# Ledger of designs, part 38: peptides against a protein of PDB entry 3JWR

Target 1, 323 residues: chain A of PDB entry 3JWR
Amino acid sequence: TRELQSLAAAVVPSAQTLKITDFSFSDFELSDLETALCTIRMFTDLNLVQNFQMKHEVLCRWILSVKKNYRKNVAYHNWRHAFNTAQCMFAALKAGKIQNKLTDLEILALLIAALSHDLDHRGVNNSYIQRSEHPLAQLYCHSIMEHHHFDQCLMILNSPGNQILSGLSIEEYKTTLKIIKQAILATDLALYIKRRGEFFELIRKNQFNLEDPHQKELFLAMLMTACDLSAITKPWPIQQRIAELVATEFFDQGDRERKELNIEPTDLMNREKKNKIPSMQVGFIDAICLQLYEALTHVSEDCFPLLDGCRKNRQKWQALAEQ
Target 2, 298 residues: chain A of PDB entry 3JWR as posed
Amino acid sequence: TRELQSLAAAVVPSAQTLKITDFSFSDFELSDLETALCTIRMFTDLNLVQNFQMKHEVLCRWILSVKKNYRKNVAYHNWRHAFNTAQCMFAALKAGKIQNKLTDLEILALLIAALSHDLDHRGVNNSYIQRSEHPLAQLYCHSIMEHHHFDQCLMILNSPGNQILSGLSIEEYKTTLKIIKQAILATDLALYIKRRGEFFELIRKNQFNLEDPHQKELFLAMLMTACDLSAITKPWPIQQRIAELVATEFWEQGDQVGFIDFVCTQLYEALTHVSEDCFPLLDGCRKNRQKWQALAEQ

## One batch from the design tools (peptide; aimed at target 1 H142 A190)

Design b2_p11_8_s2 (made by RFdiffusion4, then SolubleMPNN; from b2_p11_8, 7 letters changed)
Fold by OpenDDE base, seed 1:
Structure b2_p11_8_s2 (fold): chain B 323 residues (1-323), chain A 11 residues (1-11)
Amino acid sequence: as target 1 above (323 residues)
Amino acid sequence: EVFTLPDIFGV
């Protein structure tokens, strides 16, 4: 395609030029082509292209295929969300110095997972999928959408001309796919809530050890969640704009719940309750975000900007909730 | 980004 030709022929700017190592990164001013260029830079600077012998054209095609398999009519869970998740992963690995704590296969898997974790998202949560008796709800009992995202990820990875993992050995390939699956499934916040206590206790007791395979898996899951939720850490103007996108998507679901399911939406998804957004954001930060970024900062102090951003945004949301 | 615990669990 013309898009592939343009991407494959383009000079890829440095990570410094693209500012993709910054925790304060914003994609708002970037074209779709520029987001793809950023993605190439992430793979290159993490040494994934070299270490796994990726063909440039194949990587370009894969990126464009991933982007194409996000829906354009979904307000938040679209390519830009996946791209920002991957950018936060990249920043955490580089600026946050987590790269040195992980294997190349783990890094490869995390980056693929971050880009793929919401593939074909429909702008509705697992609860809606269950209540609507969607065909996906018959296939999976838990983490319905996350299983679907992983299935979409596999479909793309196995598509002709998109096989970015073709340079891996059979064992490396199996390991990578296992980690990708675990990472995508970990983005189900229900699973995060179930598992985070173990992680926080290990940190609190100073017993956290990345050499333990179970603790490694747990850490990768927590890191995925930290990147997936990273909008809450952004500079206030960025945070506020992303929160508006999330609210739009949730209100769209709530409208569908009323119309299609004949149910009253929760306050979070109720358009008439938009005045509760600031207080709900404070609650979200306190219940979900703060402890995660505190624990992550304990693992790597260079991740502090994420925690600092989260704290600053809590103050901003609290101030709005008091108005 | 905007989540309540019940909403996260689908309740």
Scores: peptide ipSAE 0.053, ipTM 0.817, DockQ to the pose 0.124
OpenDDE base, seeds 2, 3, 4, 5: peptide ipSAE 0.049, 0.049, 0.046, 0.034; ipTM 0.811, 0.812, 0.792, 0.660

Design b2_p11_8_s3 (made by RFdiffusion4, then SolubleMPNN; from b2_p11_8, 6 letters changed)
Fold by OpenDDE base, seed 1:
Structure b2_p11_8_s3 (fold): chain B 323 residues (1-323), chain A 11 residues (1-11)
Amino acid sequence: as target 1 above (323 residues)
Amino acid sequence: EPFYLPDIFGV
């Protein structure tokens, strides 16, 4: 395609030029082509292209395929969300120095997972999928959408001309897919809530050990969540704008719940209760975000900007909630 | 992901 030709022929700017190592990164000013260029840079600077012998054209095609399999009519859970998740992963690996704690296969899997974790998202949560009796709800009992996202990821990885993992051994391939699956499934916040206590306890007791396979898996799950939620850590103007996108998508679901399911939406998804957004954001930060970024900072102190950003945004949301 | 509270949070 013309898009593939343009991408494959383009000079890829440095990570410094693209600012993709910054935790404060924003994609708002970037074209779709520039987001793809950023993605290439992430793979290159993590040495994934070299270590796993990726062909440039195949990587370009894969990126464009991933982007194409996000819906354009979804306000938040689109390519830009996936891209920002991957960028935060890249920043955590580089600036946050998490790269030094992981294997190349784990890094490969995390980057693929971050880009793929919401593939074909429909702008509705698992609860809506269940209540609407969608065919996917018959296939999976738990983490319905996350299973679907992984299936889409696998489909793309196996598609002709998109096989970025073709340079891996059979064992490396199996390991990578296992980690990708675990990472995508970990983005279900229900699973995060279920597992986070173990992680926090290990950190608190100073018993956290990345050489333990179970603890490694747990850490990768927490890291995925930290990147997926990273909008909450962004500079305030960016945070507000992303929050509006999330609210738009949630209100769209609430409108559909009323119309299609004859259900009164929760406050979070109720357009008429938009004035509760600031207080709900404070609640979200306190219940979900703060402890995660605190724990991550204990694993690597260079991840502190995520925690600092989260704390600053809590203060901003609290101030709005008091008005 | 701002505002995302699973039903388990009672919001």
Scores: peptide ipSAE 0.060, ipTM 0.836, DockQ to the pose 0.108
OpenDDE base, seeds 2, 3, 4, 5: peptide ipSAE 0.057, 0.059, 0.057, 0.057; ipTM 0.827, 0.837, 0.828, 0.829; seeds 3, 5 fail the geometry check

Design b2_p11_8_s4 (made by RFdiffusion4, then SolubleMPNN; from b2_p11_8, 6 letters changed)
Fold by OpenDDE base, seed 1:
Structure b2_p11_8_s4 (fold): chain B 323 residues (1-323), chain A 11 residues (1-11)
Amino acid sequence: as target 1 above (323 residues)
Amino acid sequence: EVFFLPDIFGV
């Protein structure tokens, strides 16, 4: 395609030029082509292209395939969300110095997972999928959409001309796929809530050890969640804009719940309760975000900008909730 | 990002 030719022939700017090492990064000013260029830079600067012998054209095709398999009519859970998740992962690995704590396979898996974790998202949550009796709800009992996202990820990875993992040994390939699956499934916030207590307790007791395979898996899951939720850490103007996208998608679901399911939406999904957004964001930060970024900062102090951003945005949302 | 929903998150 013309898009592939343009991408494959383009000079890829440095990570510094693209600002993709910044925790304060915003994609708002970037074209789709520029987001793809950023993605190439992430793979290159993490040494994934070299270490796993990726062909440039194959990587370009894979990126474009991933982008294409996000829906354009979904307000938040689209390519830009996946791209921002991956960028936060990149920043955490580089600027946050987490790269030094992980294997190349783990880094490869996390980056692929971040880009792929919401593939073919439909702008509705697992609860809606269950209540609508969608065919996917017949295949999976829990984490319905996350299983679908992984299935889509696997489909793309195995598609002709998209096989960015072809340079891996059989064992490396199996390991990578296992980590990708675990990482994508970990983005189900229900699983995060279930598992986070173990992580926080290990940190609190100073018993956290990345040499333990179980603790490594737990850390990768927490890191995925930290990147997936990283919009809450962004500079305030960026945070507000993203929160509006999230609200739009949730209200669209609520409208569909009324129309298609004949149910009254929850406050979260209710367009008429827009005035509750600031207080709901404060609750979200307190219940979900703060402890995660605190724990992550204990693993790597260079991740502090995520925690600091989250704290600053809590104050901003609280101020709005008091008006 | 998501908004806080106690019933969904169990908090």
Scores: peptide ipSAE 0.051, ipTM 0.813, DockQ to the pose 0.106
OpenDDE base, seeds 2, 3, 4, 5: peptide ipSAE 0.050, 0.051, 0.048, 0.050; ipTM 0.809, 0.811, 0.804, 0.810; seeds 2, 4, 5 fail the geometry check

## One batch from the design tools (peptide; aimed at target 1 S127 Q130 L189)

Design b2_p12_3 (made by RFdiffusion4)
Pose (drawn by RFdiffusion4):
Structure b2_p12_3 (pose): chain A 298 residues (1-255, 281-323), chain P 12 residues (1-12)
Amino acid sequence: as target 2 above (298 residues)
Amino acid sequence: SHTYTELEEQLL
């Protein structure tokens, strides 16, 4: 509660000061309070704060709530993951210049989604919770964890003093939630795989076009995956360390080059054809693929 | 379903 007092009264530094406009950004050295501040700057500089009548008091409580609903004991899938994804999402809309390509309802949804796409993640994959017959698997059909992450995001938005959406017309609120659901579900790697082929061709055939309502929402799913694992596009010292966490969390459940080829370069290449200013992601990606390949050969 | 099992096999 004091954490709210101190936060709801601190000055939010500029985006330039926070270096959150950068695809090469890192959080290693930020405090907890600082990361929440960057998030406020994100909402502010995306005009989400003014265009949706958000009270500083409410947004702060909500941001703090999401922070406390990420598990601390979980190796990689903690708050700093949700944060590093939203920052990548933010950097994509700004420096990658995509904001000029989509509505205010979509931008708000993507940010809220990127922040909460892994809420209450218990450090284990959908494959494991299904095989172990976790009650969550009994409750949800497909995309089990991602359904849960959303169930949580919504639970928080309906919490008192957290309705950062309270300013929306009913129609606006209704469709924003629809997009948020789609966004969080799209972070299921299985859906990314079962859908990306369609998208990679519209790109390959110089046919892809945003105006098409369907082609757009497909891209929105591809954008979510792009930020969800943007960590692989980081400078080597960072990718080195964040790979250490993904490493531990996986081994805990058990108790890189093939993946980048199979999952990543394919995607970031497509994102740049859609937006050239998004190339730093593709550059950083193959750059790390280069270092991991060299290490694989010892 | 084996969606995630097949996926894990593909990844590993």

Design b2_p12_3_s1 (made by RFdiffusion4, then SolubleMPNN; from b2_p12_3, 5 letters changed)
Fold by OpenDDE base, seed 1:
Structure b2_p12_3_s1 (fold): chain B 323 residues (1-323), chain A 12 residues (1-12)
Amino acid sequence: as target 1 above (323 residues)
Amino acid sequence: SDEYERLEESLL
């Protein structure tokens, strides 16, 4: 395609020029082409292109295929969300120095997973999918959307001219797919809530050890969630704009819940309760976000900007909730 | 407690 030709022929700017190592990164001013260039830079600077012998054209095609399989009519869970998740992963690996704690296969899997974790997202949560008796709810009992996202990821990886994993051995390929699946499934906040206590307790007891395979898997899950939620850590103007996108998508779901399911939406998805957004954001930060970024900062102190950003945004939301 | 459960249910 013309898009592929343009991407494959383009000079890829440095990570410094693109600012993709910054935890404060914003994609708002970037074109779709520039987001694809950023993605190429992430793969290159993580040594994934070299170590796994990726062909440039294949990587370009894969990126464009991933981008194409996000819906444009979804306010938040779109390519830009996936791209920002991957950028936070890249920043955590580089600036947060987590790269040195992981294998090349784990890094490869995490980056693929971050870009793929919401593929074909419909702008509705698992609860809506279940209550609407959607065909996907017949296939999966739990983490319905995350299983679908992984299936879409696998479909793309196996599509002609998109096989970025073709340089891997059979064992490396199996390992990578396992980690990708686990990482995508870990973005189900229900699973995060179930597992986070074990992670926090290991940190609290100073028993956390990345050489333990189970603890490694647990850490990768927590890192995925930390990147997925990273909008909450962004500079306040970015945070506000992303919160508006999230609210738009949730209100669209709430409107559908009224029309299609004949139910009253929760406050978070109720357009009439927009005035509760600041207090709900404070609650979200306290219940879900703060402890995660605290624990991540204990694993790597260089991840502190995520925690600091989260704390600053809590203060900003609290100030709005008091008005 | 209830506000957190509702928040969890809305995020899930």
Scores: peptide ipSAE 0.039, ipTM 0.779, DockQ to the pose 0.147
OpenDDE base, seeds 2, 3, 4, 5: peptide ipSAE 0.036, 0.038, 0.021, 0.038; ipTM 0.771, 0.776, 0.624, 0.774; seed 4 fails the geometry check

Design b2_p12_3_s2 (made by RFdiffusion4, then SolubleMPNN; from b2_p12_3, 6 letters changed)
Fold by OpenDDE base, seed 5:
Structure b2_p12_3_s2 (fold): chain B 323 residues (1-323), chain A 12 residues (1-12)
Amino acid sequence: as target 1 above (323 residues)
Amino acid sequence: SNEYEDLEKLLL
């Protein structure tokens, strides 16, 4: 395609030029091409291209295929969300110095998972999928969308000319796919809620050990969630804009819940409750985000900008909730 | 708690 030719021929700027190592990064000013260039840089600077012998054209095609399989008519859960999740992962690995704590296969899997974790998202949550009796709800009982996202990820990885994992051994390939699946499934916030207590307790007791395979898996899940939720850590103008996108998508779901399911939406998804957004954001930060970024900062102090950003945004939302 | 059921609905 013309897009592939343009991407494959383009000079890939440095991570410094692209600012993709910054926790304060924003994609708002980036073209689709620039987001793809950023993605190439992430793979390159994590040594994934070299270590796994990725062909440049194949990587370019894969990135474009992933991007194409996000819906453009979804307000928040689109390519830009996936790209921002991957950028936060890259920043956490590099600036947050988590790279040195993980294997190359884990890093490869996390980056692929971050980019792929919401593939073909429809702008509705698992609860809506279940209540609407969507065909996907017949395939999966829990984490319905996350299973679908993984299926889409696997489909792309196996598509002709998109096989970025072709340089891996059979064992490396199997390991990578396992980690990708676990990482995508871990983005189900319901699963995060169930598992986070174990992680926080290990941190609190100073018993956290990445050499333990179970604790490693747990950490990768928490890291995925930390990157997925990373919008809450961004500088206030960015955070506020992303919160508007999230609210738009949630209100669209709430409107559909009224119309299609004849139910009253929750306050979060109720357009008529827009004035509660600031207080709900404070509640979300306190219930979900703060402890996660605190724990992550205990694993690596260089992740502090995520925690600091979250705290600053809590203050901003609280000030709005008091008005 | 009702808060977590509402958060399962939050899938940011």
Scores: peptide ipSAE 0.054, ipTM 0.784, DockQ to the pose 0.174
OpenDDE base, seeds 1, 2, 3, 4: peptide ipSAE 0.042, 0.040, 0.041, 0.043; ipTM 0.783, 0.784, 0.783, 0.790

Design b2_p12_3_s3 (made by RFdiffusion4, then SolubleMPNN; from b2_p12_3, 5 letters changed)
Fold by OpenDDE base, seed 4:
Structure b2_p12_3_s3 (fold): chain B 323 residues (1-323), chain A 12 residues (1-12)
Amino acid sequence: as target 1 above (323 residues)
Amino acid sequence: STVYEELEKALL
């Protein structure tokens, strides 16, 4: 395609030029082509292209395929969300110095997972999919969308000309796919809520050890969630804009719940409760976000900007809730 | 507590 030709021929700017190492990064000003260039840079600077012998054209095609398999009519869970998740992962790996704590296969898997974790998202949560008796709800009992996202990821990885993992041994390939699957599934907040207590307790007791395979898996899950939720850490103007996108998508679901399911939506998805957004954001930060970024900062102090951003946004949301 | 319950219901 012309898009592939343009991407493959383009000079890829440095990570410094693209600012993709910054936790404060915003994609708002970037074209789709620029987001693809940023993604190439992430793979390159993580040494993934070199270490796994990726062909440039194949990587370009894969990126474009991933981007293409996000829906344009979904307000938040689209390519830009996936791209921002991957950028946060890149920043956490580089600026947050988590790269030095992980294997190349884990890094490869996490980056692929971050980009792929919401593939073909429909703008509705698992609860809606279940309640609507969607065909996907017949295929999967739990983490319905996350299973679908992984299936889409696998489909793309196996598509002709998209095989960025072709340089891996069979064992490396199996390991990578396992980690990708676990990482994508970990983005189900239900699983996060279920598992986070173990992680926080390990941190609290100073018993956390990345050399333990179970703890490694747990950490990768927490890191995925931290990147997936990273909008809450962004500078306030960026945070507000992303919160509007999230609210739009949630309200769209709430409207569908009313219309299609004859259900009164929860306040978070109720357009009529827009005035509760600030207080709900404070609640979200307190219930879900703060402790995660605190724990992540204990694993790597260089991740502090995520925690600091989250704390600052809590203050901003609290101030709005008091108005 | 109500905010947390609503968040869980919406996020789960």
Scores: peptide ipSAE 0.051, ipTM 0.791, DockQ to the pose 0.136
OpenDDE base, seeds 1, 2, 3, 5: peptide ipSAE 0.049, 0.046, 0.050, 0.049; ipTM 0.795, 0.790, 0.795, 0.792

Design b2_p12_3_s4 (made by RFdiffusion4, then SolubleMPNN; from b2_p12_3, 6 letters changed)
Fold by OpenDDE base, seed 5:
Structure b2_p12_3_s4 (fold): chain B 323 residues (1-323), chain A 12 residues (1-12)
Amino acid sequence: as target 1 above (323 residues)
Amino acid sequence: DDVYERLEEALL
């Protein structure tokens, strides 16, 4: 395609030029091409292209295929969300110095998972999918969308000309796919809520050990969530804009819940409750985000900017909630 | 508690 030709021929700027190592990164000013260039740089600077012998054209095609399989008519859960998740992963690995704590296969899997974790998202949550009796709800009982996202990820990885994992041994390939699946499934916030207590307790007791395979898996899940939620850590103008996108998508779901399911939406999904957004954001930060970024900062102090950003945004939302 | 439950229901 013309897009592939343009991407494959383009000079890939440095990570410094692209600012993709910054926790304060924003994609708002970037073209689709620039987001793809950023993605190439992430793979390159993590040594994934070299270590796994990725062909440049194949990587370019894969990135474009992933991007194409996000819906453009979804307000938040689109390519830009996936890209921002991957960028946060890259920043956490590099600036947050988590790279040195993980294997190359784990890093490869996390980056692929971050980019792929919301593939073909419909702009509705698992609860809506279940209540609407969507065909996907017949296939999966829990983490319905996350299973679908993984299926889409696997489909792309196996598509002609998109096989970025073709340089891996059979064992490396199997390991990578396992980690990708686990990482994508871990983005179900319900699973995060169920598992986070174990992680926090290990940190609190100073018993956290990445050499333990179970704790490694747990950490990768927590890291995925930390990157997936990383919008809450961004500088206030960026955070506020992303919160508007989230609210738009949630209100669209709430409107559909009223119309299609004849139910009253929850306050978070209710357009008429827009004035509660600041207080709900404070509640979200306190209930979900703060402890995660605190724990992550205990694993690597260089991740502090995520925690600091979250704290600053809590203050901003609290000030709005008091008005 | 109420805020958390509402958030959980919406986010899950």
Scores: peptide ipSAE 0.046, ipTM 0.795, DockQ to the pose 0.140
OpenDDE base, seeds 1, 2, 3, 4: peptide ipSAE 0.046, 0.043, 0.044, 0.044; ipTM 0.799, 0.793, 0.793, 0.790

Design b2_p12_4 (made by RFdiffusion4)
Pose (drawn by RFdiffusion4):
Structure b2_p12_4 (pose): chain A 298 residues (1-255, 281-323), chain P 12 residues (1-12)
Amino acid sequence: as target 2 above (298 residues)
Amino acid sequence: SFYDELEEELLS
């Protein structure tokens, strides 16, 4: 509660000061308070704060709530993951220049989604919770964890003093939530795979076009995956260390080159055809693929 | 299941 007092009264530094405009950004050295501040700057500089009548008091309580609903004991899938994703999402809209390609309702939804796309993640994959017959698997059909991440995001938005959406017309609120649900579900790697082929062709055939309502919401799913694992596009020292956490969390459940080829370069290449200013992601990606390949050969 | 197949593919 004091954490709210201190936060709701601190000055939010500029985006330039926070270097959150950068695809090469890192959080290793930021405090907890600082990361929440960057998030406020994100909402502010995306005009989400003014266009949706958000009170500083409410947005702060909500951001703090999401922070406390990520598990600390979880190796990689903790708050800093949700944060590093939203920052990548933020950097994509700004420096990658996509904000000029989509509505205010969509930008708000993507940011809220990127922040909560893994809420309450218990450090285990959908495959495991299904095989172990976790009650969550009994409750949800497909995309089990991602359904849960959303159930949580919504639970928080309906919490008192957390309705950062309270300023929306009922129609606005209604469709924003629809997009948020789509965004969080799209972070299921299975859906990314079962859908990317369709998108990779519209790109390959120089046919892809945003104006098409459907082609757009497909891309929105592809964008979510693009930020969800943007960590692979980081400078080597960072990718080295964050790979260490994904490493531990996986080995805890058990108790890189093939993946980048199979999952990543394919995607970031497509994102750049859609937006050239998004190339740093593709550059940083193959750059790390280069270092991991060299290590694989010892 | 599909998720098991996917996990196997990723571990290959």

Design b2_p12_4_s1 (made by RFdiffusion4, then SolubleMPNN; from b2_p12_4, 5 letters changed)
Fold by OpenDDE base, seed 1:
Structure b2_p12_4_s1 (fold): chain B 323 residues (1-323), chain A 12 residues (1-12)
Amino acid sequence: as target 1 above (323 residues)
Amino acid sequence: SELEELEKLLLS
């Protein structure tokens, strides 16, 4: 395609020029082409292109395929969300120095997973899918959408001309796919809530050890969640805008719940309750976000900007909630 | 509460 040709021929700017190492990164001013260029830079600077002998054209095609398989009519869970998740992963790996703690296969898997973790998202949560009796709800009992996202990821990876993993051995390929699956499934916040206690306890007891395979898996799951939720850490103007996108998508679901399911939406998804957004954001930060970024910062002190951003945004949301 | 609703949503 013309898009592929343009991307493949383009000079890829440095990570410094693109600012993709910054935890404060914003994609708002970037074109779709620029987001693809950023993605290429992430793969290159993580040595993934070299270490796994990726062909440039194949990588470009894969990126465009991933982007294409996000829906444009979804307010938040679109390509830009996936891209920002991947950028946060890149920043955590580089600026946060987590790269030094992981294998090349783990890094490869995490980056692929971050970009792929919401593929074909429909702008509705698992509860809606289940209550609507969607065919996907018949395939999986839990983490319905996350299983679907992984299936989409696998489909793309196996599509002709998109096989960025073709340079891997059979064992490396199996390992990578396993980690990708685990990472995508870990983005189900229900699973995060179930598992986070073990992670926090290991940190609290100073027993956390990445040499333990189980603890490694747990850490990768927590890192995925930290990147997936990273909008909450962004500078306040960015945070506000992203929160508006999230609210829009939730309100759209609430509208569909009324229309299609004949139910009254919860306050979080009720358009008439937009005045509760600030207090709900404070609750979200306290219940879900703060402890995660604290624990992550304990693993790597260079991740502190995520924690600091989260704390600052809590203060901003609290101030709005008090008005 | 709003938090309880959020938790319910996140766990569903």
Scores: peptide ipSAE 0.035, ipTM 0.764, DockQ to the pose 0.149
OpenDDE base, seeds 2, 3, 4, 5: peptide ipSAE 0.033, 0.034, 0.034, 0.034; ipTM 0.751, 0.760, 0.760, 0.757

